# Peptides against a protein of PDB entry 1EMU, part 95

Target 1, 132 residues: chain A of PDB entry 1EMU
Amino acid sequence: PPYLKWAESLHSLLDDQDGISLFRTFLKQEGCADLLDFWFACTGFRKLEPCDSNEEKRLKLARAIYRKYILDNNGIVSRQTKPATKSFIKGCIMKQLIDPAMFDQAQTEIQATMEENTYPSFLKSDIYLEYT

## One batch from the design tools (peptide; made by RFdiffusion4, then SolubleMPNN)

Design b2_p24_2_s1 (from b2_p24_2, 12 letters changed)
Fold by OpenDDE base, seed 3:
Structure b2_p24_2_s1 (fold): chain B 132 residues (1-132), chain A 24 residues (1-24)
Amino acid sequence: as target 1 above (132 residues)
Amino acid sequence: SAEVEKLIEEIMEELLKEEEEEEE
């Protein structure tokens, strides 16, 4: 069953609608749902093909991600990303140099946070275990 | 999956909506 695949890798969990739903519920209870939302935001952003017609939209989206997750010093995403990473993102926003990969390092760091902490905890949680 | 892609799109749409509201 799919829930067994979820325990094999975080990637498998995040490719499954039901898995995402349960994991997000767990993260909300832990006060860190922003980790997952940010991760997906980065994924969606990277998939947007740079072109003249998308330039404004991509800039707005990048700014939105930056404002919501990176600039918020009290947020878990900000706390779990390195200063150099946040500075790089800020630089991209200020210079309006919106490369599809501009959030890759931050996404990697947040993914590592989930891999090392929340994901293992989820697999031991009542939410997951009751689902199995 | 299509469902996951829809979720991602919804997240991005909400972000854009919030950004627009902040600019107003």
Scores: peptide ipSAE 0.664, ipTM 0.927, DockQ to the pose 0.835
Fold by OpenDDE base, seed 2:
Structure b2_p24_2_s1 (fold): chain B 132 residues (1-132), chain A 24 residues (1-24)
Amino acid sequence: as target 1 above (132 residues)
Amino acid sequence: SAEVEKLIEEIMEELLKEEEEEEE
């Protein structure tokens, strides 16, 4: 069953709607749902192919991600990303150089945070265990 | 999956909405 695959890798968990739902519920209880929301935002952003017709949209989205998750010093995403990573993103926003890969390093760092902390805890949680 | 892609789109749309509201 899918829930067994979720225990094998975080990637498997995040490829399943039911897995995402349960994991997000768990993260909300832990006060760190922003980790997952940011991760998905980065994924979606990277998939937007740059062209003349979506340049404004891509800039707005990049700015939104930056303001909500990177600029907020009290946020868990900001606390779990390196200063150099945040500085790079800020530079891209200020220069309006919006490369599809501009959030890749930040996403990698947040993914590592989930792998090392919240994902293992989720597999030991009542939410997951009651589902199995 | 299509369901996950829909979720991603919803997240991005909410971010864009918040950005527009902040600009007002």
Scores: peptide ipSAE 0.666, ipTM 0.927, DockQ to the pose 0.834
Fold by OpenDDE base, seed 1:
Structure b2_p24_2_s1 (fold): chain B 132 residues (1-132), chain A 24 residues (1-24)
Amino acid sequence: as target 1 above (132 residues)
Amino acid sequence: SAEVEKLIEEIMEELLKEEEEEEE
């Protein structure tokens, strides 16, 4: 069953609607839902191919991600990303150099945070265990 | 999956909405 695959890798969990739903519920209880939302935002952003028609939207989205998750020093995403990473993102925003990969390092760091902390805890949670 | 892609789109749309509200 799918829930067994979820325990094998975070990637499998994040590629399954039901898995995401349960994991997000768990993260909300832990006050860490922004980790997942940011991760998916980065994924979505990277998939947007730059073109003349979406340039403004890409800039707005990048700015939105930056303001919500990176700029907020009280946010968990900001606390779990390196200063150099945040500085780089800020630079991209200020210079309006919006490369599809501009959030890759931050996404990697947040993914590592989930891999090392919240994901293992989720697999031991009542939410997951009751589902199995 | 299609469902996951939809979720991603919803997240991005919400971010854009919030950004527009902040600009107002």
Scores: peptide ipSAE 0.664, ipTM 0.926, DockQ to the pose 0.865
Fold by OpenDDE base, seed 4:
Structure b2_p24_2_s1 (fold): chain B 132 residues (1-132), chain A 24 residues (1-24)
Amino acid sequence: as target 1 above (132 residues)
Amino acid sequence: SAEVEKLIEEIMEELLKEEEEEEE
């Protein structure tokens, strides 16, 4: 069953709608749902191909991600990303150099946070165990 | 999957909506 695959890798969990739903519920209870939302936002952003028709949209989205998750010093995403990473993103925003990969390092750091902390805890949670 | 893609799109749309509201 799918829930067994979720325990094999975070990737499997994040590729399943039901898995994502349960994991996000867990993260919300832990006060860290922003980790997952940011991760997906970065994924979606990277998929947007730069072109004249979506330049404004890409800039707005990048700015939105930056303001919501990176600039918020009290947010969990900000706390779990390195200062150099945040400075790089800020530089991209200020210079309006919106490369599809501009959030990659931050996404990697947040993914590591989930892999090391919240994902293992989720697999031990009542939410997951009751589902099995 | 299509379902996950829809979720990602919803997240991005919400971010854009919030950004637009802040600019107003």
Scores: peptide ipSAE 0.667, ipTM 0.927, DockQ to the pose 0.800

Design b2_p24_2_s2 (from b2_p24_2, 8 letters changed)
Fold by OpenDDE base, seed 3:
Structure b2_p24_2_s2 (fold): chain B 132 residues (1-132), chain A 24 residues (1-24)
Amino acid sequence: as target 1 above (132 residues)
Amino acid sequence: SKEVEEFIQEIMDELLEEEEEEEE
């Protein structure tokens, strides 16, 4: 069953809507749902192919991601991303140079945070174990 | 999956909505 694959990799968990739902519920209880939301925001952003018609939308979305997750110094995403990474993102926003990959490093760092902490904890949680 | 894509789109839409509200 899918829940066994979820235990094999975070990737498998995040490719399954049921897995996402359970994991997000767990993260909310831990006060760190922003990790997951940011991760998916980055994924969605990267998939937006840059073109003339998308320029304004992509800039707005990049600003939104930046303001919500990077600029918020009290947020878990900000605390789990390196200063150089946040500085780079800020630079992109200020210069309005919105490359599809501008959040890749931040996404990688947040993914590592989940891999090392919240994901293993989820697999030990009552939410996951009771689901199995 | 399509469901996951819809989830991502929802996140993006909410972000854009919040950004528009802050611009006002």
Scores: peptide ipSAE 0.691, ipTM 0.932, DockQ to the pose 0.871
Fold by OpenDDE base, seed 4:
Structure b2_p24_2_s2 (fold): chain B 132 residues (1-132), chain A 24 residues (1-24)
Amino acid sequence: as target 1 above (132 residues)
Amino acid sequence: SKEVEEFIQEIMDELLEEEEEEEE
């Protein structure tokens, strides 16, 4: 069953809508839902290929991600990303150099946070265990 | 999957909506 695959890798969990729903519910209880939302926001952003028709949209989205998750010093995403990473993102926003990969390092750092902390905890949670 | 893609799109849409509200 899919829930067994979820325990094998975070990637398997995040590739399943049911897994995402359960994991996000768990993260909300822990006050860490922004980790997951940011991760998926980065994924979605990277998939938007630069072109004349979506340049403004990409800039707005990048700015939105920056303001909500990176600029907020009280946010968990900001606390779990390195200063150099945040500085790079800020630079991209200020210079309006919106490369599809501009959030890659931040996404990697947040993924590591989930891998090391929230994902293992989720597998031990009542939410996951009751589902199995 | 399609469902996951829809989830991602919802997140992106919400971010854009919030950004537009802050610019006003």
Scores: peptide ipSAE 0.694, ipTM 0.932, DockQ to the pose 0.901
Fold by OpenDDE base, seed 2:
Structure b2_p24_2_s2 (fold): chain B 132 residues (1-132), chain A 24 residues (1-24)
Amino acid sequence: as target 1 above (132 residues)
Amino acid sequence: SKEVEEFIQEIMDELLEEEEEEEE
């Protein structure tokens, strides 16, 4: 069953809507749902192909991600991303150089945070264990 | 999956809505 695959890798968990739903519920209880939301925001952003017709949309989305998750010093995403990474993103926003990969490093760092802490905790949680 | 793609789209849409509200 899918829940066994979720225990094998975070990638498997995040590729399943049921897994996402349970994991997000767990993260909300831990006060760190922003980790997951940011990760998926980065994924969605990277998939947008740059062109003249969506330039404004991509810039707005990049600004939104930056303001919500990176600029908020009290947010968990900001606390779990390195200063150099945040500075790079800020530079891209200020220069309006919006490369599809501009959030890749930040996404990697947040993924590592989940891998090292919240994901293992989820597998030991009542939410996951009761589902199995 | 389609469901995951829809979830991603919802996150992106919400972010855009918030950004538009801040511009007003």
Scores: peptide ipSAE 0.693, ipTM 0.932, DockQ to the pose 0.898
Fold by OpenDDE base, seed 5:
Structure b2_p24_2_s2 (fold): chain B 132 residues (1-132), chain A 24 residues (1-24)
Amino acid sequence: as target 1 above (132 residues)
Amino acid sequence: SKEVEEFIQEIMDELLEEEEEEEE
């Protein structure tokens, strides 16, 4: 069943709507749902192909991601990303150099945080165990 | 999956809405 695949890899969990729903509920209880939302925001952003028609939209989205998750020093995403990574993103925003991969390093760092902490905890949680 | 893509789109739409509100 799908829940067994979720225990095998975080990727399997994040590729399943039911898995996402349960994991996000767990993260909300832990006060760190922003980790997941940011991760998916980065994924969505990278999928937007740069072109003349969506340049403004991409810039706005990049600014939104930056302001909500990176600029907030009290946020879990900001605390779990390295200063150099945040500085790079800030530079991209200020220079309006919006490469599709500009959030890749931050996404990697947040993914590592989930892999090492919240994901293992989720697999031990009542939410997951009751589902199995 | 389509459902996951819709979830991503919802996150992106919400971010854009928040950004537009800050521009006001």
Scores: peptide ipSAE 0.693, ipTM 0.932, DockQ to the pose 0.900

Design b2_p24_2_s3 (from b2_p24_2, 12 letters changed)
Fold by OpenDDE base, seed 2:
Structure b2_p24_2_s3 (fold): chain B 132 residues (1-132), chain A 24 residues (1-24)
Amino acid sequence: as target 1 above (132 residues)
Amino acid sequence: SEEVEKLIEEIMEELLKEEEEEEE
């Protein structure tokens, strides 16, 4: 069953609609759903290929991610990303140098946070256990 | 999966919407 694969890796969990739904519900209860939303936003952003027609869209999206998750010092994403990482992102925004990989380091750090804390806790949660 | 791709797209669209509202 898919739920067994979810316990094998976070990647398997995040590649399954049902798994994502349950995990996000759990994260909301823990007050850290932004971790997952940010992770997916970074994934989507990286997939956008730069071209003349989508330059404005990519810039706006980068700004949106930056303002919502990086600038918010009280947010869980900001607290779980390194100052140097946030500074780099800020630099990209200010210089309008919007490389598809500009959020990669931040995404990696947030993924590590989930791997070390929220993901293991999810596997012990009533939400997951009752589903199994 | 297609479902996950749709979810990602929705997240990005909401972010863009919020950004546009802040510019107004």
Scores: peptide ipSAE 0.660, ipTM 0.926, DockQ to the pose 0.864
Fold by OpenDDE base, seed 3:
Structure b2_p24_2_s3 (fold): chain B 132 residues (1-132), chain A 24 residues (1-24)
Amino acid sequence: as target 1 above (132 residues)
Amino acid sequence: SEEVEKLIEEIMEELLKEEEEEEE
């Protein structure tokens, strides 16, 4: 069953609607839902191919991600990303150089945070275990 | 999956909505 695959890799969990739902519920209880939301925001952003017609949209979205998750010093995403990473993102925003990969390093760092902490905890949680 | 893609789109749309509200 899918829940067994969820225990084998975070990737499998994040590729399953039911898995995401349960994991997000768990993260919300832990006050860490922003980790997942940011991760998906980065994924969605990277998938937007740059072109003349969506340049404004991409800039707005990048700025939104930056303001919500990176600039917020009280946020878990900000606390779990390296200063150099946040500085790079800030630079991209200010220079309006919006490369599809501009959030890749931040996403990697947040993914590592989930891999090392919240994901293992989720697999030990009542939410997951009761689902199995 | 398509369902996951929809979720991603919803997250992005909410971010854009919040950004637009802050610009006003």
Scores: peptide ipSAE 0.660, ipTM 0.926, DockQ to the pose 0.870
Fold by OpenDDE base, seed 1:
Structure b2_p24_2_s3 (fold): chain B 132 residues (1-132), chain A 24 residues (1-24)
Amino acid sequence: as target 1 above (132 residues)
Amino acid sequence: SEEVEKLIEEIMEELLKEEEEEEE
């Protein structure tokens, strides 16, 4: 069943709607749902192909991601991303150099945070265990 | 999956909405 795949890899969990729902519920209880939302935002952003018609939208979205998750020093995403990574993103925003991969390093760092902490904890949580 | 893609799209739309509200 799918829940067994979720325990095999975070990737499998994040490819399943039910898995995401349960994981997000768990993260909310832990006060760190922003980790997942940011991760998906980065994924979505990277998929947007640069073109003339998307330029303004991509810039706005990049700014939104930056202001919500990176600039907020009290946020968990900001606390779990390295200063150099945040500085790079800020530079991209200020220079309006909006490369599809501009959030890749930050996404990697947040993914590592989930892999090392919240994901293992989720697999031990009542939410997951009751589902199995 | 298609459902996951929809979720991603919703997250992006909410971000854009919040950005627009902050600009107002």
Scores: peptide ipSAE 0.658, ipTM 0.925, DockQ to the pose 0.862; fails the geometry check
Fold by OpenDDE base, seed 4:
Structure b2_p24_2_s3 (fold): chain B 132 residues (1-132), chain A 24 residues (1-24)
Amino acid sequence: as target 1 above (132 residues)
Amino acid sequence: SEEVEKLIEEIMEELLKEEEEEEE
């Protein structure tokens, strides 16, 4: 069953609608849903292929991600991303150099945070266990 | 999956909405 695959890898969990729903609920209770939202935002951003027609949209989205998650020093995403990573992102925004991969490092760091902390905790949570 | 893609799109749209509100 899918819930067993969720326990095998975070990737499996994040590729399943039900898994995401449960995990996000758990993260909300832990006050760290931004980790997941940011992760998905980065994924979505990377999928936007640069072209003249979506340049403004991509820039706006990049700024939105930056302002909401990176610039907010009190946010968990900001706290769990390295200063150099945040500085790089800031530079991209300021220079308007919005490469599709500009958030990749930050996404990797946030993914590592989830792998090390919230994901294991989720697998031990009542939310997950009650589902199984 | 399609469902996950929709979720991603919703997250992105919400971000854009918030950005627009901040710019105003």
Scores: peptide ipSAE 0.662, ipTM 0.926, DockQ to the pose 0.867

Design b2_p24_2_s4 (from b2_p24_2, 12 letters changed)
Fold by OpenDDE base, seed 4:
Structure b2_p24_2_s4 (fold): chain B 132 residues (1-132), chain A 24 residues (1-24)
Amino acid sequence: as target 1 above (132 residues)
Amino acid sequence: SMEVEKFIEEIMEELLEEEEKEEE
């Protein structure tokens, strides 16, 4: 069953709508839902290939991600990303150099946070265990 | 999956909506 695959890798969990739903519920209880939302925001952003028709949209989205997750010093995403990573993102926003990969390093760091902390905890949670 | 893609789109749309409100 899918729930067994979820325990094998975070990737398997995040590729399943039911897995995402349960994991996000768990993260909300822990006050860490922004980790997951940011991760998916970065994924979605990277998929938007630069072109004349979506340039403005990409800039707005990048700015939105920056303001909500990176600029907020009280946010968990900001606390779990390195200063150099945040500085790079800020530079991209200020210079309006919106490369599809501009959030890659931040996404990697947040993924590592989930891998090391919240994902293992989720697999031990009542939410997951009751589902199995 | 298509369901996951919809989830991603929803996240991005919410971000854009929030950004529009902050620019006002």
Scores: peptide ipSAE 0.661, ipTM 0.928, DockQ to the pose 0.898
Fold by OpenDDE base, seed 2:
Structure b2_p24_2_s4 (fold): chain B 132 residues (1-132), chain A 24 residues (1-24)
Amino acid sequence: as target 1 above (132 residues)
Amino acid sequence: SMEVEKFIEEIMEELLEEEEKEEE
C-alpha cells in the first residue's frame, strides 16, 4: 500500500495527495506547515516557462514567495535557510532577474530540514500510525 | 499526479492573490 512507500522516502510521500494531506495536518500541529507550502511553491514556480506573456506573473509570484517566506524573520522557512541563500533571492527580486531556478537552493535547504526532522517525526506520529 | 499538480497550483494562486492585495 502507498503508506509503506511513504516511509521509504519523503519524495514518495510528497508525490501522493493522501500523503500530502496527512503530512500537512501533522505539520500544522507542529506549527511548521510553511515548510511544505514553500517547497511546493518553489516546485510550481520552477515549472513556469519564462516568456513575454507570463513575465509579470512570474515576477509577482517570485515577489510573493520572497515576502511571505524569506523576508519574514520570524518564519520557520527564513530560520531554516542560509543568509547567503536569502541574499541571493533578494538580489534576484531587486534586479528583476527571475530565473526559474532562483529558489532551488532555498528549496534544497528546506527539503533537508524536513528530511532531518519533521519527516521522521511524522512517521512516528499518531496521524501516520493510525492510518497504517 | 494530477491531484498534486492541482495542489501546487492552488498554492501559487493564493500567493498571487496575497501579492495583489499588498500592491493595493
Scores: peptide ipSAE 0.660, ipTM 0.927, DockQ to the pose 0.899
Fold by OpenDDE base, seed 5:
Structure b2_p24_2_s4 (fold): chain B 132 residues (1-132), chain A 24 residues (1-24)
Amino acid sequence: as target 1 above (132 residues)
Amino acid sequence: SMEVEKFIEEIMEELLEEEEKEEE
């Protein structure tokens, strides 16, 4: 069943609607749902291919991601990303150099945080265990 | 999956809406 695949890899969990719902509920209880939302925001952003028609949209979205998750020093995403990574993103925003991969390093760092902490905890949680 | 893609779109739309409010 799908819940067994979720225990095998975070990727399997994040590729399943039910898995995402349960995991996000767990993260909300832990006060760190922003980790997941940021991860998916980065994925969505990278999928937007640069072109003349979506340049403004991409810039606005990049600014939004930056302001909500990177600039907030009290946020879980900001605390779990390295200063050099945040500085690079800030530079891209200030220079309006909006490469599709500009959030890749930050996404990697947040993914590592989930892999090492919240994902294992989720697999031990009542939410997951009651689902199985 | 299609459902996951919709989830991503919802997140992106919310971010854009919040950004538009900050422009006001």
Scores: peptide ipSAE 0.658, ipTM 0.927, DockQ to the pose 0.868
Fold by OpenDDE base, seed 3:
Structure b2_p24_2_s4 (fold): chain B 132 residues (1-132), chain A 24 residues (1-24)
Amino acid sequence: as target 1 above (132 residues)
Amino acid sequence: SMEVEKFIEEIMEELLEEEEKEEE
């Protein structure tokens, strides 16, 4: 069943709607749902191919991601990303140079945070174990 | 999956809505 795949990799968990739902519920209880939301925001952003018609939308979305997750010094995403990474993102926003990959490093760092902490904890949680 | 894609789109739409409010 899918829940066994979830235990094999975070990727498998995040590729399954049911897995996402359970994991997000767990993260909300832990006060760190922003990790997941940011990760998916980055994924969605990267998929937006740059073109003339998308320029305004991409800039607005990049600003939104930056303001909500990077600029918020009290946020878990900000605390779990490197200063140089946040500085780079800020630079992109200020210069309005919105490359599809501008959040890749931040996404990688947040993914590592989940891999090392919240994902293993989820697999030990009552939410996951009772689902199995 | 399409369901995951819808989830991503929802996240993006919420972010854009919040950004529009910040601009006001």
Scores: peptide ipSAE 0.659, ipTM 0.927, DockQ to the pose 0.899

Design b2_p24_3_s1 (from b2_p24_3, 11 letters changed)
Fold by OpenDDE base, seed 4:
Structure b2_p24_3_s1 (fold): chain B 132 residues (1-132), chain A 24 residues (1-24)
Amino acid sequence: as target 1 above (132 residues)
Amino acid sequence: SKKEEEEEEELLEELIKETIAEKK
């Protein structure tokens, strides 16, 4: 069943809407749902192919991601990303150089945070165990 | 401006929602 795959890899969990729903509920209870939202924001952003018709939208999205998750020093995403990574993103925003991959390093760091902390905790949580 | 930032926030929320919706 899918819940067994969720225990095998975070990737499997994040590819399943039921898994995402349960994991997000858990993260909200832990006060760290922003980790997951940021991860999906980065994924969605990277999928947007740069072109003349979506340049403005991509810039707006990049600024939104930056302001919500990176710029907020009290946010969990900001606390779990390296200063150099945050500085790079800031530079992209300031220069308006909006490459689809501009959030890749930050996403990698947040993914590692989930892998090492919240994901293992989720697998031990009542939310997950009651589902099994 | 505040209005512009609110628009950006809405775009972000939509992006996240749509990205999740594409999953199985």
Scores: peptide ipSAE 0.754, ipTM 0.955, DockQ to the pose 0.939
Fold by OpenDDE base, seed 1:
Structure b2_p24_3_s1 (fold): chain B 132 residues (1-132), chain A 24 residues (1-24)
Amino acid sequence: as target 1 above (132 residues)
Amino acid sequence: SKKEEEEEEELLEELIKETIAEKK
């Protein structure tokens, strides 16, 4: 069953609607749902192919991601990303150089945070165990 | 402006929802 795959890989968990729903519920209880939302924001952003018709939209999205998750020093995403990574993103925004991969390093760092902390805790949570 | 930031926030929420919706 899918829940067994979720225990084997965070990637499997994040590729399943039910898994995402349960994990997000858990993260909300832990006060760190922004980790997951940021991860999906980065994934979605990277999928947007640059072109003349979506240039403004991509810039707006990049700015939104930056302001929501990176700029706020009190946010969990900001606290779990390295200063150099945040500085790079800021530079991209300020220069309006919006590469599809501009959030990749930050996403990697947040993914590592989930892998090391929230994901293992989720697998021990009542939410997950009751589902199994 | 505040209005512009609200618009950007809405775009972000839509992006996240759409990205998740693409999953199985």
Scores: peptide ipSAE 0.753, ipTM 0.954, DockQ to the pose 0.938; fails the geometry check
Fold by OpenDDE base, seed 3:
Structure b2_p24_3_s1 (fold): chain B 132 residues (1-132), chain A 24 residues (1-24)
Amino acid sequence: as target 1 above (132 residues)
Amino acid sequence: SKKEEEEEEELLEELIKETIAEKK
């Protein structure tokens, strides 16, 4: 069943809407749902092909992601991303150089955070175990 | 402006929602 695949990889968990829902519920309880939302924001952003018609939208989205997750020093995403990574993103925003991959490093770092902490905890949580 | 930031926030929420919706 899918829940077994969720235990085998975070990727499998994040590819399943039921898994996402369950994991997000867990993260909310832990006060770190922003990790997941940021991860999906990055994924969605990267999928947007840069073109003249998308330029304004992509810039707005980049700014939104930056302001919500990177600029907030008290946020968990900000705390779990390296200063150099955040500085790079800031630079992209300031220069309006909005590459689809501009959040890749930050996403990688947040993914590592989830892999190391919240994901293992989720698999040990009552919410997951009761689901199984 | 605040209104512009709210619009950007809405775009972000939509992006996240759509990205998740693409998952199986």
Scores: peptide ipSAE 0.753, ipTM 0.955, DockQ to the pose 0.940
Fold by OpenDDE base, seed 5:
Structure b2_p24_3_s1 (fold): chain B 132 residues (1-132), chain A 24 residues (1-24)
Amino acid sequence: as target 1 above (132 residues)
Amino acid sequence: SKKEEEEEEELLEELIKETIAEKK
């Protein structure tokens, strides 16, 4: 069943809407739901192919992601991303160099944070265990 | 501007929602 796959890898969990829902509920209780939202924001952003018709939209999205998750020094995402990574993102926005992969390093660092902390805790949580 | 920030926030929320919706 899907819940067994969720325990095998974070990727499997994040590829399942039921898994995402449960994990997000858990993260909210832990005060770190932004980790997941940022991860999906990065994923969605990377899928947007640059073109003349979506240039403005992509810039707006990049700014939104930056302001909400990176610029907020009190946020969990900001605390779990390296200064050099955050500086790179800021530079991209300031220079208006909006590459689809501009958030990749930050996403990797946030994914590592989840892998090391929240994901293992989730598998030990009442939310997950009661679901099984 | 505040209006621009609100529009950006809305776009972000939509992006996250759509990205999750594409999952199994």
Scores: peptide ipSAE 0.754, ipTM 0.955, DockQ to the pose 0.940

